# Ledger of designs, part 94: peptides against a protein of PDB entry 6IDX

Target 1, 380 residues: chain A of PDB entry 6IDX
Amino acid sequence: KELAKLSADVTFATEFINMDGIIVLTRLVESGTKLLSHYSEMLAFTLTAFLELMDHGIVSWDMVSITFIKQIAGYVSQPMVDVSILQRSLAILESMVLNSQSLYQKIAEEITVGQLISHLQVSNQEIQTYAIALINALFLKAPEDKRQDMANAFAQKHLRSIILNHVIRGNRPIKTEMAHQLYVLQVLTFNLLEERMMTKMDPNDQAQRDIIFELRRIAFDAESDPSNAPGSGTEKRKAMYTKDYKMLGFTNHINPAMDFTQTPPGMLALDNMLYLAKVHQDTYIRIVLENSSREDKHECPFGRSAIELTKMLCEILQVGELPNEGRNDYHPMFFTHDRAFEELFGICIQLLNKTWKEMRATAEDFNKVMQVVREQITRA

## One batch from the design tools (peptide; aimed at target 1 E177 L322)

Design b2_p29_4 (made by RFdiffusion4)
Pose (drawn by RFdiffusion4):
Structure b2_p29_4 (pose): chain A 370 residues (1-223, 234-380), chain P 29 residues (1-29)
Amino acid sequence: KELAKLSADVTFATEFINMDGIIVLTRLVESGTKLLSHYSEMLAFTLTAFLELMDHGIVSWDMVSITFIKQIAGYVSQPMVDVSILQRSLAILESMVLNSQSLYQKIAEEITVGQLISHLQVSNQEIQTYAIALINALFLKAPEDKRQDMANAFAQKHLRSIILNHVIRGNRPIKTEMAHQLYVLQVLTFNLLEERMMTKMDPNDQAQRDIIFELRRIAFDAETEKRKAMYTKDYKMLGFTNHINPAMDFTQTPPGMLALDNMLYLAKVHQDTYIRIVLENSSREDKHECPFGRSAIELTKMLCEILQVGELPNEGRNDYHPMFFTHDRAFEELFGICIQLLNKTWKEMRATAEDFNKVMQVVREQITRA
Amino acid sequence: DNQEWFERHMALRRKEAARAAEEARAAEE
């Protein structure tokens, strides 16, 4: 108890650390008997002292043994133990992950997505905060080529709805540190879109060109002389600036292939809305048609700007958009809603092709005021 | 006591998380 008190003082901590005092603590956790059952209080003070001592930055986090790591991960992976032990254990794991790629790799193997998410279902906000913090730390430290798989795994176990039901709509008001973790989680989530945003279409890749053909087919085949007239104009009546080679329009980064993903999502998941928008504007040879392809690409870019896809998380922000915690595909759903808004605003302005940038500005103002 | 510890710990972790994000992004370049 006394050690937990004094370890926050650097003057004391240095003295104790210079006698390998941290090893006394790690050895106790590694091999001490009945720690959770008979000595939980002692164990809580031990973990408090350990974290306080490590927070002085005198020694590397890489000093910790695999045995110590496994024991701490064990306290998190178990059907919940004492709250004080769990809180410190989650905190130790977060610090290990943030401070070492090697420790991240070992910890990622010792804890499951389901075990971490289950700790969000406790009524204690600090336990919830550290759980989200550990999740954020795993995302921050995951290799670029593994982060997407991790996101899918957390999504399949309902991380989003559990956060919505147990944190955002929970009884206890969200305090500053939890709000900060939600902000970090949202920033990391949006940043999963960044690679596709910056990926150019290869116009010479037939498979990618066939995606655009399929987009056009879904809409034009819902319309016979009128259908033929649409196809004679290649992709003009789908609204692409490059009428003959729309794949070239997807070389603009941002938004790149993310725009294509959004269009395909709208066509497949919301086929009626996609067909309505395209057919209201595919036989319009007055200058008043709203160009779908050009509008979708620019809207995708605008949404990326508004939502700050690609921005790094920082210390100063605690903001988040709660509606993104209400749908697994909230970004794509937002695209669909905004493309309908864009078409409504376009008609309200009796807009022509020359008004394209003005309409996009009004849409930007509508979205950002909402 | 416990709340004070929590605040100190979370303040440090906020800085570390920002640093780790910058380092992860630089490694990707």

Design b2_p29_4_s1 (made by RFdiffusion4, then SolubleMPNN; from b2_p29_4, 14 letters changed)
Fold by OpenDDE base, seed 4:
Structure b2_p29_4_s1 (fold): chain B 380 residues (1-380), chain A 29 residues (1-29)
Amino acid sequence: as target 1 above (380 residues)
Amino acid sequence: MEEELNERRFAKLRKLQAKAAEEARAARL
């Protein structure tokens, strides 16, 4: 107890470290010896002293043994651990993950996100905060090949549902620390969109061109059996598609792929359009046909609007920005759905189409409509 | 005492997360 208090002082810490004091503390944890009266209290103070000493940055985190890591991971994975030990163990693991890629690898082998989810299902908000913080640390330190797995784990309806139901909709007010960790988790989630946002469409990629063709098919040929792949593209067929791409509101009616070569929003706009067309088909068809049936200058260009709206949403959500230490603003709606960004796009594109009609806008008013829509989205 | 310890700990962890995010961005460039 006294050691844990004194360990916060840099002068004491320096002297204690020079006497191999940290090594003694690590060995106490490694031994796992439950033989002492008040073992749990002693262990909680030992872990506190260890954290306070390591926070001075005098000793590398890489000095810890695999046995120490396994003991700390054991305290997090065991269901019947004292709350004080669990909190300190989560904090130690987070610090290990953040300070060392080699420790991240070892911890990622010993602990699963599924085990951390159990610590979200408790009434203790500090434990919940440390559990989310450790998830965030694992996400930040995940190598590129594992980021998609972590993304998928976050996209897992289970983690989001538990955060929503046990943290956000919990019977207790959310503290600033929890709000910050939810913000960080949200930023990391939005940054998964960055790759698609910065991916230019290749006009020569047939698979990407087939997506644009599928958007046309869903809008205009919804009753046509996909088995009637219309054969060789006669000039008459190319002219027909040019008309259809004009009705879809693409800027380049001849080659709509060119509209997706600008980054941001690149391919992310096409992903949003395809999601809308497949998941909200009736809404998509309605928006397209309402504008395609107009022969007046008041047509809302769906394709152009979808691209610029995707770009605007990326700007509003700060996609690709780093998590700020001082921010604690998170959007609960992003925990309600696995494809929350695409669902937000689907809401906002309807709002844009409505606003365009209400303003009686023309193509010259496009930027004014977008500004009004931006204000509507940022006030919601 | 426990609350103050947690607040101080969370403030340190926020700094570590921000640093790790900067390092992760620098590794992608």
Scores: peptide ipSAE 0.488, ipTM 0.929, DockQ to the pose 0.822
OpenDDE base, seeds 1, 2, 3, 5: peptide ipSAE 0.484, 0.480, 0.482, 0.482; ipTM 0.929, 0.928, 0.928, 0.928

Design b2_p29_4_s2 (made by RFdiffusion4, then SolubleMPNN; from b2_p29_4, 19 letters changed)
Fold by OpenDDE base, seed 4:
Structure b2_p29_4_s2 (fold): chain B 380 residues (1-380), chain A 29 residues (1-29)
Amino acid sequence: as target 1 above (380 residues)
Amino acid sequence: WDEELNKKRFAKLRKLQTQAAKEAAKAKE
C-alpha cells in the first residue's frame, strides 16, 4: 500500500527501479501464489505500484514476460476475479497495448473482444470504461489488415447491442470518461468509412457500372416483367438509359460513373444509394419517381443530392479525423443499427427531398438547400 | 481506485490513445 503511493513519486520510482524493484513486483504477479492470507489486497497494491512505476517511462513495457501477460490476461478472462484486480488488470493491458506493438500482438492472442464484452454487462461503469478503453486500444494498434476484422467484430450486433443496453441505456448517468471512450470508439468506427469515401469509381469497372444499372432497374423496371431479355436495340437502349440517368438526377447522364470519381465521397455515396434502393426500396422509388415525373424545373436531382449529402455527412461526422482528447460527444443512434450510417443517409435524403420541395428549389438553389439541410442535421 | 487516481489514469490513457491514433494515421501515408 505504501509502495503503491510512493511509486507515484519520480524520485522514489527512480531509486526503486535502480534496485530492480519492478522485477520483484513482476515476479510476485508471475508466481500466482494464493498462499498469502491477504493475497487479493497485496496483488491489487502490487498491480497499482507496477502501473505507477511504469508510468514514469523509465522502464520499457517490453521488459514484461509472457508469463506476466498471461497472468494479467487470466485476471481479465476469469469470471471469479476481484473487481479491484480486474480494474487494474484492464488498465495494465490497455497500457501494454498502447505502449508496445509487440505486447499488442501477445495480448491479442490471449484476449478476445468476446471476453471483454462480459465486462460491459456489469453495473460498475468504471469496469465498463476500462473494457471499452481496452477495445479502443486493440483497435488503434491493430495492423491495417486486421482493422477490418476488428471493424467487423465491432459491427457485430452483439457488441453494439450490449453497449446500447448496458452502457448507454444503463440505470446510471454516463460519466465523462465513458462518454470519451464511446466517442473514441465511434470515431474509429467512422474511420472505416474513409476507405470507401476516398475510393474513386473506376468508370471501366463493369461491376461498379452494374450497381448504377441496378439503381436504374430498381427505380424504373421494378414493375416491368423480367421477360424483356437484353434484346437487339443497343443504341435505343443507350439513349433510354441516358434519359433514365437524367431522371435519377446524375450530373453526367451519359456516364453516371463519372459522378463517383470525386473523392470525397467516392464510392461511399454509391454504397448509400444501393443500400437505400435495396433496404428501403419503397422510399427510394418514391424519391426518384416524384422528381423524375416533374417538368417544372423544381426536380430534386437524386444522384447529385445523394453524393453531396454523403459528403456532408462525412464532414459532420468528421470521417477520417483523429480522436480528440477533449471530446466526449458520442451519438447513441450509431449503436442502434449495424448500418447506422446508411440509415442516417436514408433519413437525411428524405429530409433533403422534403426541404427541396418546401423551398420550391431549382437546380440554382442546390447549395442553399444543402446549407439548410446541414443546419437541420446539426441541430438534431 | 479513488476518483483522483482514476481521473489521472484516464487522462494518461487519453494521451496514449491519441498518440496511437497519430501513429496509425502516419502508417497509412
Scores: peptide ipSAE 0.518, ipTM 0.940, DockQ to the pose 0.799
OpenDDE base, seeds 1, 2, 3, 5: peptide ipSAE 0.516, 0.512, 0.512, 0.511; ipTM 0.940, 0.939, 0.939, 0.938; seed 5 fails the geometry check

Design b2_p29_4_s3 (made by RFdiffusion4, then SolubleMPNN; from b2_p29_4, 21 letters changed)
Fold by OpenDDE base, seed 2:
Structure b2_p29_4_s3 (fold): chain B 380 residues (1-380), chain A 29 residues (1-29)
Amino acid sequence: as target 1 above (380 residues)
Amino acid sequence: WDEELFKKRSKKLRELQTKAAKEAAEARK
C-alpha cells in the first residue's frame, strides 16, 4: 500500500527502479503464487505500484515477459476475479496495448473482444470503462489488415447491444470517463466510413453503374410489369434512362456516375441511397415519385439531396476526425442499430423532403433548404 | 483511494489514446 503510493513520486520511482524493484514486482505477478495471506490485496497493490512506476516512462513497456502478459490476461479472462485485480489488469493491458505494437500483438493473441464483453455486463462502471477503453485501444493499435476485423467486432450486434443495455441504459448516471470512452468508440466507428466517403466513383466501373441502374429500377420498374419494358433500341433506352435519372434528381442526367466523383461524400452517398432503396423501399419510392411527377419546379432533386445530405452528415458527425481527449459527447442512437449511419440518413432525407415542401423550395433554394435541415439535425 | 487512482489512470489513458490515434492517422497517410 505504501509502495503503491510512493510509486507515484518520481524520486522514489527512480530509486526503486534502480534497485530493480520493478523486476521484483513483475516476478511476483509472474509466479502466480496464491498461497500468501491477503494475496488479492497484495496483488492489487503490486499491480498499482507497477502501473505507477511504468507511468514515469523510465522503463520501457517492452521489458515485460510473455509470462507477465499471460498472467495479466489471465486475470481478465478468468471468472470470479477480485474486482480490484480486474480493474488494474484491464488498465495494465490497455497501457501495454497503447504503448507498444509488440505488446499489442501479444495481447491480441491472448484476449478477444468477446472476453471483454463479459466485463461490460457488470454493475461496476469503472470496470465497464476500462473494458471499453481496452476495446478502443485494440482498435486504435490494430494494423490495417486487422482493422476490418475490429470494425466487424464493433459492428457486432452483440457488443453494441451490451453497451446499449448495460452501459447507456444502465440504472446509473454515466460518469465523464465512461462518456469519453463511448465518444472514442463512436469516433472510431464513424472513421470506418471515411474510406467510402473518400472513394470516388469510377464512371467506367460497370458494377458501380449497375448500382445506379438498380436505384432507377427500384424507383420506376418495381411496380411496372417487366413485360412492358419496351424492347426499344439502345438509343431510345439511353434517352429513357436520361429522363429517369433526371427524375431521380441527379445533376448529371446523362451519366449519374459523375455525381459521385466528388469526395466527400464519394461512394458513401451511393451506399446510403442503395440502403434506403433496399431496406426502406416504400420510403425511397415515395420520395422519388412525389418529386418525379412534379412539373411545378418545386421538385426536390433526390440524387443531389442525398449526396449533399451525406456530406453534411459526415461534417456533423466529424467523420475522419481524430478522437478529442476533452470530448465526452456521444450519440446513443448509434448503439441502437448496426447500420445507424444509413438509418440516420434515411430519417434525415425524409426531413429534407418535408422541409423542401414546407419551404415551397425550388432548385435555387437548395442551399437554404440544406441550411435549415442542418439546423434541425444539430438541434435534435 | 480507488476513485483517485481511477481518475488518475483515466487521464493517463486518454493521453495514450490520443497519442495512438495520431500515430494511426499518420501511418495512413
Scores: peptide ipSAE 0.507, ipTM 0.929, DockQ to the pose 0.857
OpenDDE base, seeds 1, 3, 4, 5: peptide ipSAE 0.505, 0.503, 0.506, 0.500; ipTM 0.931, 0.929, 0.931, 0.928; seeds 1, 3, 5 fail the geometry check

Design b2_p29_4_s4 (made by RFdiffusion4, then SolubleMPNN; from b2_p29_4, 20 letters changed)
Fold by OpenDDE base, seed 1:
Structure b2_p29_4_s4 (fold): chain B 380 residues (1-380), chain A 29 residues (1-29)
Amino acid sequence: as target 1 above (380 residues)
Amino acid sequence: EEEELNKKRFAKQRKLQTEAAKEAAEAKK
């Protein structure tokens, strides 16, 4: 206990470290010897002293053994561990992950998000906070190729559900520390959209053009069998497609792919449009057909609106921005659905279409409608 | 005492997480 308090002092820490004191503490953990009287209390103070000593930045985190990592991971995975040991073990793992890529790799082999989810199903909000903080650290330090896999994993769907039901909808007020970790998790999740937001459409890529053609098919040929390969269009079909792309509200009626060459929002806008068309087909068809049948110049250009709305949502949600140390604002809505961004887009595009009608807008009013919609989204 | 220790720890970890986020973003450039 006194060692844990003294370890916060830099002078004591320096002298204790110079005497290999931190190595002695690590060996105590590595031994796993439960034979000592008051072992749990002693271990809790040992882990406290270890953290406080390491916080001085005098010793590299890479000094820790694989045996030490396994013992700490063991305290996180074992049932019936003392709360004080569990808290400190989660904090140590988080610190290891954040300070060392080598330790991240070792820890990612020893612990799973599934094991950390069990610590969210408790009444102790501090344990829940430490568990989410460690999940955020693992997410942050994951290689880029693995981040999308982590987000798509069943563990992430389960994590979302558990956070929603046991944290957000819990019977206790969300503390500032938990709110910050939920904010960080949200930011890290939205940053997965950055790649698509910054991906330009290649107007020569046939697979990407086939997505635009599928949007046309769903809107105008909903009863037609998909067996008509999109590529075999006669000149009459090309002229027909130009009319359909105009009715879809693309800016470039001849080559709608050109509308997706600007980043942001790049391909992310096309992803949102395709999601709406496939998952909310009736809503998509209704929005497109209600505007395509108008001759009064009050038609809402769906394609242009979808692109600019996607860009606006990226700006509002700060896609690609880093987690801010001082922020604790999170959107509970983003924990309600796996595709929460695309669902938000689907809500907001309906709001935009409604607002366009209410304003009796024309193409000249486009920017004014977008400003009103921005205000409506940011006040909700 | 434990609540105060947790509050201090969360403040330190928040800072560390934010610093690590900056480093990770710089490594992507």
Scores: peptide ipSAE 0.539, ipTM 0.945, DockQ to the pose 0.791
OpenDDE base, seeds 2, 3, 4, 5: peptide ipSAE 0.538, 0.533, 0.536, 0.526; ipTM 0.945, 0.943, 0.944, 0.942

Design b2_p29_5 (made by RFdiffusion4)
Pose (drawn by RFdiffusion4):
Structure b2_p29_5 (pose): chain A 370 residues (1-223, 234-380), chain P 29 residues (1-29)
Amino acid sequence: KELAKLSADVTFATEFINMDGIIVLTRLVESGTKLLSHYSEMLAFTLTAFLELMDHGIVSWDMVSITFIKQIAGYVSQPMVDVSILQRSLAILESMVLNSQSLYQKIAEEITVGQLISHLQVSNQEIQTYAIALINALFLKAPEDKRQDMANAFAQKHLRSIILNHVIRGNRPIKTEMAHQLYVLQVLTFNLLEERMMTKMDPNDQAQRDIIFELRRIAFDAETEKRKAMYTKDYKMLGFTNHINPAMDFTQTPPGMLALDNMLYLAKVHQDTYIRIVLENSSREDKHECPFGRSAIELTKMLCEILQVGELPNEGRNDYHPMFFTHDRAFEELFGICIQLLNKTWKEMRATAEDFNKVMQVVREQITRA
Amino acid sequence: AEANIAKRRALQAKAAEEARAAKEAAAAA
């Protein structure tokens, strides 16, 4: 108890650390008996002292043994134990992950997605905060080539709806540190879109060109002489600036292939809305048609700007858009809503092709005021 | 408590900057 009190003082901490005092603590956790059952209070003070000592930055986090790591991960992976032990255990794991790639790798193997998410379902906001913090730390430290798989795994176990039901709509008001972790989670989530945003279409890749052909087919085949007239104009009546080679329009980065993904999502998941938008504007040879392809690419870019895809998380922000915690595919759903908005605004302005940038500005103002 | 929070937030920012730098270095290669 006394050690937990004094360890926050650097003057004391240095003295204790220079006698390998941290090892006394780690050895106790590694091999001490009946710690959770008979000595939980002692164990809580031990973990408090350990974290306080490590927070002075005198020694590397890489000093910790695999045994110590496994024991701490064990306290998190178990059907919940004492709240004080769990809070400190989650905090120790977060610090290990943030401070070492090696520790991240070992910890990622010792804890499951389901175990971490289950700790969000406790009524204690600090436990919830550290759980989300550990999740954020795993995302921050995951190799670029593993982060997407991790997001899918958390999504399949309902991380989003659990946060929505147990944190955002929970009884306890969200305090500043929890709000910060929600902000970080949202930033990391949006940043999963960044690679596709910056990926150019390969116009010479037939498989990618066939995706555009399929987009056009879904809409034009819902319309006969009128259908024939649409196809004679290649991709003009689908609204692409490059009428003959629309794949070239997807070399603009941002938004790149993310725009294609959004269009395909709208066509497949919301086929009626996609067909309505395209057919209202595919036979219009007055200058008043709203060009779908050009509008979708620019809207995708605009949404990426508004939502700050690619921005790094920082210490100063605690903001988040709560509606993104209400749908697994909220970004794509937002695209669909905004493309309908864009078409409505276009018609309200009796817009022509020359008005394209003005309409996009009005749409930007509409979205950002919402 | 506030000092610990500030430390954790600084570590999260640092981890994010390192991960971005690693991605840029890999792309340059």

Design b2_p29_5_s1 (made by RFdiffusion4, then SolubleMPNN; from b2_p29_5, 18 letters changed)
Fold by OpenDDE base, seed 4:
Structure b2_p29_5_s1 (fold): chain B 380 residues (1-380), chain A 29 residues (1-29)
Amino acid sequence: as target 1 above (380 residues)
Amino acid sequence: MEKRQKKRRELQEKAARERAEEVRRKRAE
């Protein structure tokens, strides 16, 4: 206890480290010797002293053994651990992950996000904060090949729902540090959209072209069996498709794929359009057909609007920006749905379509409509 | 506690920057 308190002093820490004191603390953890009276209390103070000593930055985190890592990971993965030990163990793992890529690799083998979810279901906000901070650390340090797996873990309804119900909607005020970690988590989640936002459509990719064709099919051929493979009348059909793509409001109605070559928003706009068309089909069809039937030049170009709205949402949500140490603002809405970005797009495209009508806009008013919609979204 | 929180935030920003630089490099190749 006294050692843990004194370890906060840099002078004491320096002297204690010079006497190999930190090695002694690590060995106490490694031994796992439960035979001592008050083992849990002693261990909690040992871990406190270790953290305070390491927080001085005098000793590299890479000094820890694999046995030490396994013991600390064991305290996090075991269901019946003292709260004081758990909190310190989470803090140690977080610090290890943030300070060392080598330690990240070892910890990522011992700890899963699924195990950390259990620590979000507790009434202790400090434990919840360390659990989210460790998740954030794992996400930040994950190699590219593992980022998608972590993304999928975040998209899991379970993690999202637990954060929403036990953290955000908890019966207690959210502390500043928890708000910051939720902000960081959100930034990291939005950064998963960056890949799609920066992916150009390949106009020669048939699979991507088939998505655009599917958008046309859903809008205009919703009653037609997909089994009617477009037979031999290729030129008249191409001309028909050009008309359909014009009615869909693409800028390049001859080759709509060209509208998705601009990054941002690239393929992310197409993903949003496809999501709307499949998940909110009635809304999609209504928006498209309502504007396609207008001869009064007050038609809202859906394709163009969807692309520019996706870009605008990326700007508003700061997709691809780095987490800022001074920010604590997060959007609880993004924890309400697994596809919250696409759902937000679906709400905002309806708002855009409404605003376009209310303004009696023409194609010349497009930028003005987008400005009004931006203001509406940012005030909501 | 405050010192640790500050250090956490600094390390998170650092890690995010390093990741962003890596992503930008790979997109430029």
Scores: peptide ipSAE 0.552, ipTM 0.939, DockQ to the pose 0.856
OpenDDE base, seeds 1, 2, 3, 5: peptide ipSAE 0.549, 0.548, 0.547, 0.547; ipTM 0.939, 0.939, 0.938, 0.938; seeds 2, 3 fail the geometry check

Design b2_p29_5_s2 (made by RFdiffusion4, then SolubleMPNN; from b2_p29_5, 17 letters changed)
Fold by OpenDDE base, seed 5:
Structure b2_p29_5_s2 (fold): chain B 380 residues (1-380), chain A 29 residues (1-29)
Amino acid sequence: as target 1 above (380 residues)
Amino acid sequence: MEKRQEKRRRLQEEAARERRKKIEEKKAE
């Protein structure tokens, strides 16, 4: 206990480190010997002293042994560990991951994001903060080959639900550091959209064109079997499709695929449209048909609106931006649903359609409508 | 002495920058 307090002093820390004191502390952890009276208390103080000493930045984190890492990871992976030990172990692992790529590799073999999620269910906000911070660190330090696994972990409904229920809706006010870690987590989550946002549609890819055709089918031929491959259509059929794509509000009603060649938002806009069409079919059909039946120049171009709205949402959510040290703003709504971005799109496209009607907008007013919608979204 | 939280935030941002750099390098290949 006294050592842990003194370890916060830089003069003491320097002298203690010079006497190989930190090595002694690491060996105490490595030994795992539970034979000592008050072992848990001793271990908690040992880990405290170790952290305080390492916080001085005098010793490299790479000095730790694999045995030490395994012991610390063991304390985090075990279901029943002293809260004090767990907190310090999470802090140590986080620091290891952030300070060393080599330590990341070793730690990533010993722990899973799933194990860390279990530590979010505790009432201790410091443990929760360290657990989220460690998840963030693991994501940030993940090599390319592990990124998909981390992306999948971030996409887990379980992670979001636990954060929502145990952190955001917890009985305690969210501290600034937790808010920052939630912000970081959210930035990293939004950045998973970047690939699709920056993917251009290939107008020659039949599979991608079939998605656009499916949007048309859902809107106009809801009872029609998808088995009618668009390939061999008569000239009359092509002309019919051109009309349908105009009614869908595509800018290029001859070849709607061209509307998705611009990045951002690229294919992400098509993903949102398809999600809306499949998951919220009634809403999609209503929006399309309400505007397709209008001959008064007040039709809201759904296709164009969906693309520009997707782009706007990416801008508002800062998709592709790096986490900023000074920010702590996060959106709780994104923890309420597994497809929260697509659901937000579905809400916002309805808002856009409503705003378009209220403004009695024409195609010339498009940018004005988008500005009003932007203000509405950013104030909500 | 930099506070642990400040150091964490800095290291997270640095890690994000390094990750971005690697993504950009791979896209340029």
Scores: peptide ipSAE 0.546, ipTM 0.930, DockQ to the pose 0.773
OpenDDE base, seeds 1, 2, 3, 4: peptide ipSAE 0.541, 0.539, 0.538, 0.541; ipTM 0.926, 0.927, 0.925, 0.927; seed 1 fails the geometry check

Design b2_p29_5_s3 (made by RFdiffusion4, then SolubleMPNN; from b2_p29_5, 19 letters changed)
Fold by OpenDDE base, seed 4:
Parts: structure tokens; C-alpha cells; sequence
Structure b2_p29_5_s3 (fold): chain B 380 residues (1-380), chain A 29 residues (1-29)
């Protein structure tokens, strides 16, 4: 206990480290020897002293043994561990992951994101903070081959639900550090959209063209069996599709694929349109048909609007931005749904259509409408 | 505690910067 307090002092820490005192602390953890009276308290103070000593940055984190890592990971993976030991063990693992790629590899073999999610269900906000911070660290330090696994872990309903119910909707104020770690987690989650946002459509890719055709089919032929879409459409059919793509509000109504070659938002806009068309079909059809039936030049071009809205949402949410050490702003709504970005798009595209009508906008007012919609979204 | 939090935030930002560079380098190959 006294050692743990004194270890916060840099002068004491320097002398203690020079006496190989930190090696003694690591060996105490490695031994796992429960023979001492008050072992849990002694271990908690040992881990405190170890953390305080390592916080001075005098000793490299790479000095720790595999046995030490396994013991610390064991305290995190075991269901019944003293809260004081768990908190310090999470802090140690987080620090190891952040300071050393070699330690990341060893830790990633010993613990799973699923095990860390269990530590979010506790009433201790410090434990929750360290658990989220460790998840963030594991994601940040993941090599390329592990990034997809981590992306899948971030996409888990269970993680989002637990964060929402036990962290965000907890019966206690969110501390600044927890808010920051939630912000970091959210930034990392939004950055999973970056690949699609920066993916250009290939106009020659038949599968991608079939998605655009499916958007047309859902809007205009909703009762028609997709199997009856005959192959090489006659020139009359090509002319018919050009009319349909104009009614859908694509900028390039001859070849709508060209509208998705701009990055951002690239294929992410097409993903949002397809999601809207499949998951919110009635809303999609209503928006498209309402604008396609207007002859008064007040039609809202859905295709163009959806692309520019997707781009705007990426800008507002700062997709592809790095986490900033000074920020702590997060959006709880993104923890309420698995496809929260696509759902936000679905809400915002309805808002855009409403705003367009209220303004009695024409194609010349497009940028003004988008500005008003931006202000509405950023105030919500 | 506060110094540890500041250090954490810096290390997270640095790790994010490093990851971004790695991704950008691979996109150029």
C-alpha cells in the first residue's frame, strides 16, 4: 500500500526501478501464489505500484514476460475476480496494447472482445472505461489480417446493446473519460464506412449495374417478378430505362452508374439507396413516385439527393477522420440500431424531401436545400 | 490518473495516425 503511493513519485520510482524493484513486482504476479494472507489486497497494491512505475515511462512495456501477460489476461477473462484487480488488469492490458505491437499480438491470443463486453455490464464506470479503452486499443493496433475480425466485433448487436443499456443509459453521469472513449469507439465505427465511401462504382460491373436496375424495379415494377426482366432490351427498352432513371433523379439518366464514380460518397450512396429500397420499401417508393409524378419543375431528384446527402452525412459524422484527444462528443443514436448510418440516411432523405417541398425548390435551389438540411441535421 | 488518461488519448491518436498511413500506403500499391 505504501509502495503503491510512493510509486507515484518520480524520484522514488527512479530509485525503486534502479533497485530492480519492478522485476520483483512482476515476479509476484507471475508466481500466482495465493498463499499469502490478504492475497487480493496485496495483488491489487502490487498492480497499482506496477502501473504507477510504468506510467513514468522509464521502463519499456516489452520487459514483461509471457507468463505475466497470461496472469493479467487471466484476471480479465475469469468471471469472478476482485473488482480492484480487474480494474488494474484492464489498465495494464490497455497500456500494453497501446505501447507495444508485440504485446498486442500476445494479448490478442489470450483475450477476446466478447470477454471485454462482459466487463461493460458492471456498475463501475472505471472498469467500463478501461474495457472500452482496451477494445479501442485492440482495434487501433490490429494488423490488416485482424481488422475484419475487429470490424465484425464492432458491428455486433450485443456490444451496441450493452454499451447503450449499461454505459450510456446508466443511472449515473458519464464522466469525461468515458465520453471520450465512446467518441473514439464511434469514430472507429464510422471509419468502417470509409472503404465503401471511397469505392468507385465500375460502370462495367454487371452486379453493380443490377443494383441500379433493382432500384428501378422496386420503384416502378414493385409487383413484377424480377425473373421476367428480359435480357438484351430492345432500343425501346433502353429508352424506357432512360426515362425511369430520369424519374429516379439521377444526374446521368442514360448511365446512372456514372453518378457513383465520384468518391466520396462512391458505393456508400448506392448501399444507402438499396437499404432504403429493401428495408423501407414503402418510404422509398413514396419518395420516388411523388417526385417522378410532378410536372411543375418542383421535383426533387432522388438519385442526386441521395448521393449528396450520403456525402453530407459522411462530412457531418467526419467519416475517415482520426480520433482527436480533446473531443468527447458521441451520438447515442448510433448504438440503438445495427444499421444506424443507413437508418439515419432514411430519416434524413425524408427530411430533405420535406424541406424541398416546403421551400418549393427547383433544381436551381438544390444547394440551398442541402444547406438548410445540413443545418437541420446538425441541430438535432 | 489524469496523466495516464492524457497519455492514453495521445497513444490512441498516434495509433490511429499509424493505421491511416498503413492503409493509405497499401492503397497506392
Amino acid sequence: as target 1 above (380 residues)
Amino acid sequence: MEERQKKRRRLQEEAAKERKKEIEEKKKE
Scores: peptide ipSAE 0.555, ipTM 0.938, DockQ to the pose 0.862
OpenDDE base, seeds 1, 2, 3, 5: peptide ipSAE 0.552, 0.551, 0.550, 0.552; ipTM 0.936, 0.937, 0.936, 0.937; seeds 2, 5 fail the geometry check

